Peptides against a protein of PDB entry 4Z63. Designs and how they scored, part 310

Target 1, 334 residues: chain A of PDB entry 4Z63
Amino acid sequence: LCLGMNDLTGNIPEDLFHLKRLNLLGIQENRLSGSLSREIRNLSSLVRLDVSWNLFSGEIPDVFDELPQLKFFLGQTNGFIGGIPKSLANSPSLNLLNLRNNSLSGRLMLNCTAMIALNSLDLGTNRFNGRLPENLPDCKRLKNVNLARNTFHGQVPESFKNFESLSYFSLSNSSLANISSALGILQHCKNLTTLVLTLNFHGEALPDDSSLHFEKLKVLVVANCRLTGSMPRWLSSSNELQLLDLSWNRLTGAIPSWIGDFKALFYLDLSNNSFTGEIPKSLTKLESLTSRNISVNEPSPDFPFFMKRNESARALQYNQIFGFPPTIELGHNN

## One batch from the design tools (peptide; made by RFdiffusion4, then SolubleMPNN)

Design b2_p29_4_s2 (from b2_p29_4, 12 letters changed)
Fold by OpenDDE base, seed 3:
Structure b2_p29_4_s2 (fold): chain B 334 residues (1-334), chain A 29 residues (1-29)
Amino acid sequence: as target 1 above (334 residues)
Amino acid sequence: SEEQEIIEKLKSKATEEELTGIPPNVIFR
């Protein structure tokens, strides 16, 4: 049953929960309000539940043990409070959990040993606090993780050296400290292609350790951290780099010529730093800036990217990284 | 509707703050 993208108001009719053969319930993008009924437990054949973009409030009901076939739960952009229900945090069937942009709070706890099918987790823009869960690497299929805009004080856990499944990781604006430790840990994530660390590590030095290596890194976003230092030499070994944003830092020195050696680099933002010297002529030789036809055939992360051209403009949503226009931003340097 | 526009703005803002460089003067509301 798909009733998304309407102007439906009120609560879900109780009779809907009698549909025991229902595989898909999509009621997203409505004005449904109140608590999400515990009677969802009666939908024992449910594979996909989408309640996103509504006015739901209260706690998410702890009924996911009665939903043994549930693979997709989408609840983003609601008013949910409390924690992740125990049955949801232990779901062996769940592939994707999206609860972004809610009011969920407390410590983030997932039983990753039980969540054997979880491949995508979006909990961005919530009120989770405490430390990053050290057991996330135990989610052996977890590829895409957004934990941005929570309050995860401290450092990236050492256990993340073993996060072999991790491909996309966003921790933007999560009160993280120690960028040197974070990069030193995350370099061990052999499948890491997208790393977003914006609005963390306030005033720290960007490490220039030549021993750091990110083999498969395509997207690096570390903006607005007030980072000191220079363009890191270790980044030159990330030959697959497509997008680099180091804007709004305190980086100094010259922009190195090796930045033009990235054959796939189509988006570069080094704006609002303290770079000096000449613009490398090698930047004018970037094939990705001259050819519109670079079809990056790689599956984009499940999370959309956003670009804002100016403070007053609406953010442009790009569902895929290759949807970004070729861009070089070097403004507001010395 | 005005509510839909608010929801879209909230989503757009929240997701932008999650991914890209936002000027430091943008107070996260």
Scores: peptide ipSAE 0.037, ipTM 0.642, DockQ to the pose 0.082
Fold by OpenDDE base, seed 1:
Structure b2_p29_4_s2 (fold): chain B 334 residues (1-334), chain A 29 residues (1-29)
Amino acid sequence: as target 1 above (334 residues)
Amino acid sequence: SEEQEIIEKLKSKATEEELTGIPPNVIFR
């Protein structure tokens, strides 16, 4: 049953919950309000629940133990409060959970040992506080993680060294500290291709430890952190790098010549730093800027990126990394 | 796949707050 993209108001009719054979309930993009009914538990055949883009409030009902077939729960852009219900946090069937842009709060807790099918998690733009869940790497299929715009304090957990399934990770604007520890841990994530750490680590030094190595790193975004230091030499070993944004920091020294050796690098932003010296001639020889064969079909994160020309500008949404225009930004340096 | 369809659909929309504020995963120029 798909009733999305209407002007439906009020609450869901109770009779809708009598549809025990329903596999898909989509009521997204309406003006449905009130609490999400506990009677969702009656939809025992439900595979997909989309209640996104509504005016739902209150706590998410703790009824997901009665939904053994549920693979997809989309609840983004509502007014949900409280935590993730225990039954949802223990769902063995759930593949994708999107609860971004709600008012969920407290400590983020998932029983990752039980969540054996979870591959995509979007909890961005909530009010989760405390520490990142140490057991997140126990979600053995978890590939896409967006935890941006929460109030996580402290450091990336040491357990994330074992986060082998992790490919796409955003922690942007989450009040994280200790970039040296974070990078030292996340380098062990062998499948990590996209790392977004923007608006964290305020005023810290970007580590230049040559022992750091990100084998499969394609996208690194560490902008607007006021980071000090120089271009990190360890990054030169990330041969698959496609996008690098280190803009709006306090990085100094020369832009190294090895920055032009990245065969796949098509987007480089080093603007609004304190770099000095000459522009490396190697940047003029970037193969990606001359090659028409950018593989448009490379996997991208399940979360979008947004580009803003300035703080007051309307953002442009980019669903794919390769949607970004080929760019070299070196402006506003010394 | 069904999952890909869902992902494409969820990416198709951003809130006005995301577009006018500081969205998650923002790239500033």
Scores: peptide ipSAE 0.421, ipTM 0.917, DockQ to the pose 0.854; fails the geometry check
Fold by OpenDDE base, seed 4:
Structure b2_p29_4_s2 (fold): chain B 334 residues (1-334), chain A 29 residues (1-29)
Amino acid sequence: as target 1 above (334 residues)
Amino acid sequence: SEEQEIIEKLKSKATEEELTGIPPNVIFR
C-alpha cells in the first residue's frame, strides 16, 4: 500500500493494521500525526515500512519482534522521541534503518550481534548523547552509517579498527574529540570510501603522520573544525580521492603540488584557511576537471550530501557525490 | 497553524539545522 506524497492528516486508521498480508506500507510525505500505532505488530508480513516526512510523535513502538520480515524502516523527518525500541535494536531482518531528523534521545544502543542484516543506518540529526556505541563493528554488514548532528562525547572507539564493513561514515557535528585518534582508528576500515567529520575536533591539529593511510578514500570532508597544521602528506596516498573539503579550518603552509595528482579529484574546497604561496600548476591539469566523460558508476551513500553555495542560499541536496559540480575553492586564505 | 509550524520546523530542521554551521560547502545531513 503506497499512500505517500499526499495531504493525508490525522492518524493511521487502525483497520489498516489488519492487513496481515501487507508487504509494503508507504505513507511518507503526508501530515499524519500522533503516535505510531503499536498495532503495526499485526502487519506480520511487512517488509518495508515508510512513515517518513510526517508529523508522528511519541516513542516508536516496541513491536519489531512481531515483524520478522521487516527489512526497511524509514521514519526520517518526524517527531519521534525516546530511544530505539529494543525489538528494533535486535532485529535480525532489518537491512536499513532511517530515523534521521527526529528527536530520539539517550544513549544509542544497538544489539549489533543480533542485527546481522543491517547494512544502512541513518540516525543523523537526533538528540542521542553519550559515547559512540563501541559495538557498531559487530554489525558485520553495516556499510552506511550517518550519526551526524548528535552529541557523542569523546573519541572514536578503538573497536572501530575492526569496522571492516564500513564504507560511508558521517559523524559531522557530533562533538567528537581527538582527530589524531579518529584517523588512526578509521584508517583500518579497509572499505572506507566516504568520511565526513565536519564540525568536530575543535581547534585540534590535523595530523601529518605519514603512517596514516586511507587506500580507498574517495570523499574526505573535515570542514569547520578550526584545525591547525598543514595539508597532510598521508592524504597524497589516497589515489582514488574525488572530493576533498578542508574548508573553514586554520590550516597553514603551501598547497602541495601533489593535490593536482589526484586523477579523480573533481571537488576541492580549501577555502577559509590560512594557506600561503602559489596555486600549484598541477591543479590546472586535473583530469577530472578537463575530461567530461568520467562515467563513475559508483554506489552512492544512502545519506545525501548538501551544498550551500552561500549563507543565504538554500542548501542543494545531492543524492550522489557526482552531482556536485566540478569545483576548486581556494578563497579566503588570509 | 501549529501543524504548519511543526512541518516547517521539521523541514527547517532537515535543512537549516543540518546546515547551521559556518557553511562548509559540503555538509552531510
Scores: peptide ipSAE 0.024, ipTM 0.655, DockQ to the pose 0.115; fails the geometry check
Fold by OpenDDE base, seed 5:
Structure b2_p29_4_s2 (fold): chain B 334 residues (1-334), chain A 29 residues (1-29)
Amino acid sequence: as target 1 above (334 residues)
Amino acid sequence: SEEQEIIEKLKSKATEEELTGIPPNVIFR
């Protein structure tokens, strides 16, 4: 049953919960309000539940133990409060959980040992507090993780050295500290292709440790951290780099010539730093900017990318990195 | 309407900060 993109108001009719053979319930992009009914437990055949972009409030009902086939739960952009219910945090069937842009609070707790199918987790823009859950690497299929805009004070857990499934990771604006530790840990994530750490590590030094290596890194975004230091030499070994944003830091020194050796680099933002010297001539030779025939195997994070073209413009949401135009931003380096 | 304001407020929370980390008020001069 798909009723999305209407002007439906009120609650879900109770009779809808008698549909025991229902595999898909999509009621997204409406004005549905009140609590999400516990009677969703009656939808025992449910594979996909999409209640996103509504006015739902209250706690998410703890009935997911009665939904053994549920693979997709989309609840982003609602008014949900409380935590992730225990049955949801223990769901063995769930592949994707999106609860971005709610009012969920407390400590983030997931039973990753039970959540054997979880592939994508989007909990961005909530009120989670405390530390990052150390057991996230136990979610052995978890590839996409957005935890941005929460209050995860402290450091990246040491356990994340074992996060082999991790491919796309955003921790933007989560009050993280110790960039050296974070990078030192996350370099062990062998499948990590996309890393977003913007608005963390305020005033720290960007490490220039040649022992750091991100073999599969395609996207690195570490903007607005007030980071000191220079362009990190370890980054030169990330030969698959496609997007680099280090804007709005306090980076100094020259832009190194090796920045132009990245064959797949199509987006570079080094703006609003304190770089000096000449623009490397190698930047004018970037194949991604000159050749139409580069097959870019783009990372496809489940979380959106945003780009603001100007101060007055609305943010453009990009679901894929290819949506970004080929760009070199080197402005405001005084 | 109050509902419309809530919807707009909810929509506005999905800020660029999640991915670009650019605060919505950061003026790229």
Scores: peptide ipSAE 0.035, ipTM 0.662, DockQ to the pose 0.099; fails the geometry check

Design b2_p29_4_s3 (from b2_p29_4, 14 letters changed)
Fold by OpenDDE base, seed 5:
Structure b2_p29_4_s3 (fold): chain B 334 residues (1-334), chain A 29 residues (1-29)
Amino acid sequence: as target 1 above (334 residues)
Amino acid sequence: SEEQEIIEKLKSRSTEEELTGIPPNVIFL
């Protein structure tokens, strides 16, 4: 049953919960309000539940133990409060959980040992606090993780060295500290292709440790951290780099010539730093900007990228990185 | 309406800061 993109109001009719053979319930993009009914437990055949973009409030009901086939739960952009219910945090069937842009709070707790199918987790823009859950690497299929805009004070857990499934990771604006430790840990994530750490590590030094290596890194975004230092030499070994944003830092020195050696680099933002010297001539030789024949194997995060061209413009949402135009931003380096 | 204000407020919470962390007042130059 798909009723999305209407002006439906009120609650879900109780009679809907008698549909025991229902595999898909999509009621997204409405004005549905009140609590999400516990009677969703009666939908025992449910594979996909989409209640996103509504006015739902209260706690998410703890009934997911009665939904053994549920693979997709989309609840983003609601007013949900409380935590992730225990049955949801233990769901063995769930592949994707999206609860972004809610009012969920407390410590983030997931039973990753039970969540054997979890592939994508989007909990961005909530009120989670405390530390990052150390057991996230136990979610052995978890590839996509957005935890941005929460209050995860402290450091990246040491356990994340074992996060082999991790491919796309955003921790933007989560009050993280110790960039050296974070990068030192996350370099062990052998499948990590997209890393977003913007609005963390305020005033720290960007490490220039040549022992750091991100073999599969395609997207690195570490903007607006007030980071000091220079362009990090370790980054030159990330030969698959496609997007680099280090804008709005306090980086100094010259832009190194090796920045133009990245064959796949199509987006570069180094703006609003304190870089000096000449623009490397190698930047004019970037094959991605000159050749039409480059097959970009683009990373596909489940979380959106945003770009804002000016202060007054609406943010442009890009579901894929290829949506970004080929760009070199070097402005405001004084 | 109060509902419309709530919807607009909810929509405004997911900003560029969530992923890029770029403040909404960033000008690319």
Scores: peptide ipSAE 0.032, ipTM 0.645, DockQ to the pose 0.090; fails the geometry check
Fold by OpenDDE base, seed 4:
Structure b2_p29_4_s3 (fold): chain B 334 residues (1-334), chain A 29 residues (1-29)
Amino acid sequence: as target 1 above (334 residues)
Amino acid sequence: SEEQEIIEKLKSRSTEEELTGIPPNVIFL
């Protein structure tokens, strides 16, 4: 049943929950309000539940043990409060959980040893606090993780050295500390292609340790951290780099010539730093900026990128990194 | 209406609020 993108108001009719053979319930992009009924438990054949972009409030009901076929739960952009229900946090069937842009709070708790099918987790823009869950690497299929805009105090857990499934990771604006430790840990994530760490590590030094290596790194965004130091030499070994944003830091020194050696680099933002010297001539030779035909059939993260062109502009949503215009920003390096 | 204000807040939170206090750059929301 798909009733999305309407002007439906009020609660979900309880009679809808008698549809025991229903595999897909999509009621997204409405004005549905109140609590999400516990009677969703009656939808025992449910594979996909999309309640996103509504006015749902209260706690998410703890009934997911009665939904043994549920693979997709989309609840982003609601008013949900409380934590992730225990049954949801233990779901062996769940592939994707999106609860971004809610008011979920407390410590983030997932039983990753039970969540054997979880591949995508979006919990961005919530009120989770405490530490990052050390057991996330136990979610052996978890590839996409957005935890941005929560309040995770402390450091990236050492256990994340074992996060082999991790491909796309956003921790933007999550009050994280110790960038040196974070990068030292995350370099062990052999499948990591996208790393977003914007608005963390306030005033720390960006490590220039040549022992750091991110082999598969395509996207690095570490903006607005007030980071000190220079362009990190270790980054030059990330030959697949496509997008680099180090804007709004306190980085100094010259922009190195190797920045132009990235064959796939189509977006570079080094603006609002304290870089000095000449613009490397190699930047004018970036193949990605000169060749129109980069057919990039690359898997995109399940979470969007956003670009704000100016303080007053609306954020532009990009579902794919390749949706960004080819850009070189070197402005405001004073 | 209060409902409309809530909807607008939810919509804004889904995009602009994630960029609140962030200078022009690229981020995940």
Scores: peptide ipSAE 0.022, ipTM 0.630, DockQ to the pose 0.130
Fold by OpenDDE base, seed 3:
Structure b2_p29_4_s3 (fold): chain B 334 residues (1-334), chain A 29 residues (1-29)
Amino acid sequence: as target 1 above (334 residues)
Amino acid sequence: SEEQEIIEKLKSRSTEEELTGIPPNVIFL
C-alpha cells in the first residue's frame, strides 16, 4: 500500500493494521500525526515501512521482533523521541534504517552482532549523545553510515580500524576531537570511498603524515574545522579522488601542483583558507573539468548528495556525484 | 502549504548542516 506524497492528516486508521499480508506500507510525505501505533506489529509480512516526512511524535514502538521480514524502515523527518527500540536494535532482517532528522536521544546502542543484514544506517540530525558506539564494526555488512549532527564527544574508536565493510561515512558536526587519530584509524577501512568530517576537530592541525594512505578514497569533505597546517602530502596518493572540500579552514602555504594529477577530480573547494602563492597550472589540465564524457565510477551511497550555492539558496539534491557540475572554488584566499 | 514549506525547509537545512555547515559546499547525506 503506497499512499505517499498526499495531504493525509490525522492518524493511521486501525483497520489498516489488519492487513497481515501487506509487504509494503508507504505513507511518507503526508501530515500524519500522533504516535506511531504499536499495532504495526500485526503487519507480520511487512518488508518495507516508510513513515518518513510526517508529523509523528512519541517513542518508536518496540514491536520489531514481530516483523521478521522487515528489511527497510524509513522514519526520517518526524518528531520521534526516546531511543532506538530494543527490538529494532536487535533486528536480524533489517537492511536499511533511516531515522534522520528526529529528536532521538540518549546513547546510541545497536546490537551489531544481531543486526547481521544491516547495510545502511542514517541517524543524522538527532540528539544522540555520549561516545560513538565501539561495536559498529561488528555490523559486518554495514556499508553506509550517517551519524552527522549528533553530540558524539571524544574520538573515533580504535575498533573502527576493523570496519572493513565501511564505504560511506559521515560524522559532520558531531563534536569529534583528534583528527590525527581519526585519520590514522579510518585509513584502515579498505573500502572507504566517502569520508565527511565537516564541523569537527575545531582548531586542530591537519596531519601531514606521509604514512597515511586512503587507497579507495573518492570523496573527502573536511570543511569548517578551522584546521591549521598545509595541503597534506598523504592525499596525493589517493588517485581515485573525485571530490575534495577543505573550505573554511586555516590552511596555509601553496596549493601543490599534484592537485592537478587527480584524473577523476571534478569538484575542488579550497575556499576560505589562507593559501598563498600561484594557482597551479596543472589544475587547468584536469580532464574531468574539460570533458563531460568521462565515465566516473561513482560510489553508490544510499544517501543523496546536496549542494548549496549560497546561504539563502535552496539545497540542490543530486542522486549521484556525477550530477555535480565541474567546480573549482579557490575564493577568499590570500 | 505552509507545513509543506516547513517540511521542505527542515529537510534542506538538516541535510546541508549535516555536511558542510557553511554554504556553498558539497554535502553527503
Scores: peptide ipSAE 0.027, ipTM 0.613, DockQ to the pose 0.127; fails the geometry check
Fold by OpenDDE base, seed 2:
Structure b2_p29_4_s3 (fold): chain B 334 residues (1-334), chain A 29 residues (1-29)
Amino acid sequence: as target 1 above (334 residues)
Amino acid sequence: SEEQEIIEKLKSRSTEEELTGIPPNVIFL
C-alpha cells in the first residue's frame, strides 16, 4: 500500500494493521500525526515500512520482533522520541534503518551481533549522546553510516579499526575529539570511500603522518573544524580522491603540487584557510577538469549531497557526487 | 498553522551540514 506524497492527516486507521499479507506500507510525505501504533506488529509480512516526512511523535513501538521480514524502516523527519526499541536494535532482518531528523535520545545501542543484515544506518540529526557504540563494527554488513548532528563525545572507538564493511561514514557536528586518533583508526577501514567529519575536532592539528593511508578514499570532507597544520602528505597516496573539502580551517603553508596529481579530483575546496604561496600549476592539468572521457565510479551513499550555487540559492540535492560541477575554490586564504 | 510550523521546523533540521558535512556557506562555482 502506497499512500505517500499526499495531504493525509490524523492517525493511521487501525484497520490498516489487520492486513497480515501486506509487504509494503508507504505513507511518507503526509501530515500523519500521533504515535506510531503498536498494531504494526500485526503486519507480520511487512518488508518495507516508510512513515518518513510526517508528524509522528512519541516512542517507536517495541514490536519489531513480530516483523521477521522487515528489511526497510524509513522514519526520517518525524517527531519520534526515546531510544531505538530493543526489538529494532536486535532485528536480524533489517537491512536499512533511517530515523534521521527525529528527537531520539539517550545512548545509541544496537545489538550488531543480532543485526546481521544491517547495511545502512541513518541516525543523523537526533539527540543521541554518550560515546559512539564500540560494537558497530560487529554489524558485518554495515556499509553506510550517518551519525551526524548528535551529541556524541570523545574519540572514535579503537574497534573501528575492524570496521571492514564501512564505506560511507558521516559524523559531522557530533562533538568528536582527537582527529589524529580518528584518522589513525579509520585508515584501517579498507572499504572507506566517503568520510565526512565537518564541525568536529575544534582547533586541533590536522595530522601530517606519512604512515596514514586511505586506500579507497574518494570523498573527504573535514570543513569548519578550525584545524591547524598544513596540507597532509598522507593524503597524496589517496589516488582515487574525487572530492576534497578542507574549507574553513586554519591550515597554513603552501598548497602542494601533488594536489594536481589526483586524476579523479573534480571538487576541491580549500577556501577560508591561511594557505600561502603560488597556486600549483598541476591544478590546471587535472584530468577530471580537462578530459571529458574520465569515467569515475562514484560513491553512492544513501544520504544525499547538496550544492548551493550562491548563498541565496536553494540547495540542490544530488544522490551522487558526479553531479557536482568541477570546482576549485581557493578563496579567502589571506 | 501549528502543523505547518512543525513541518517547517522538522524540515529545517535537515541541513547540508548534517547530510554531507558541507558547511551551508560553501558555494559551488
Scores: peptide ipSAE 0.025, ipTM 0.631, DockQ to the pose 0.085

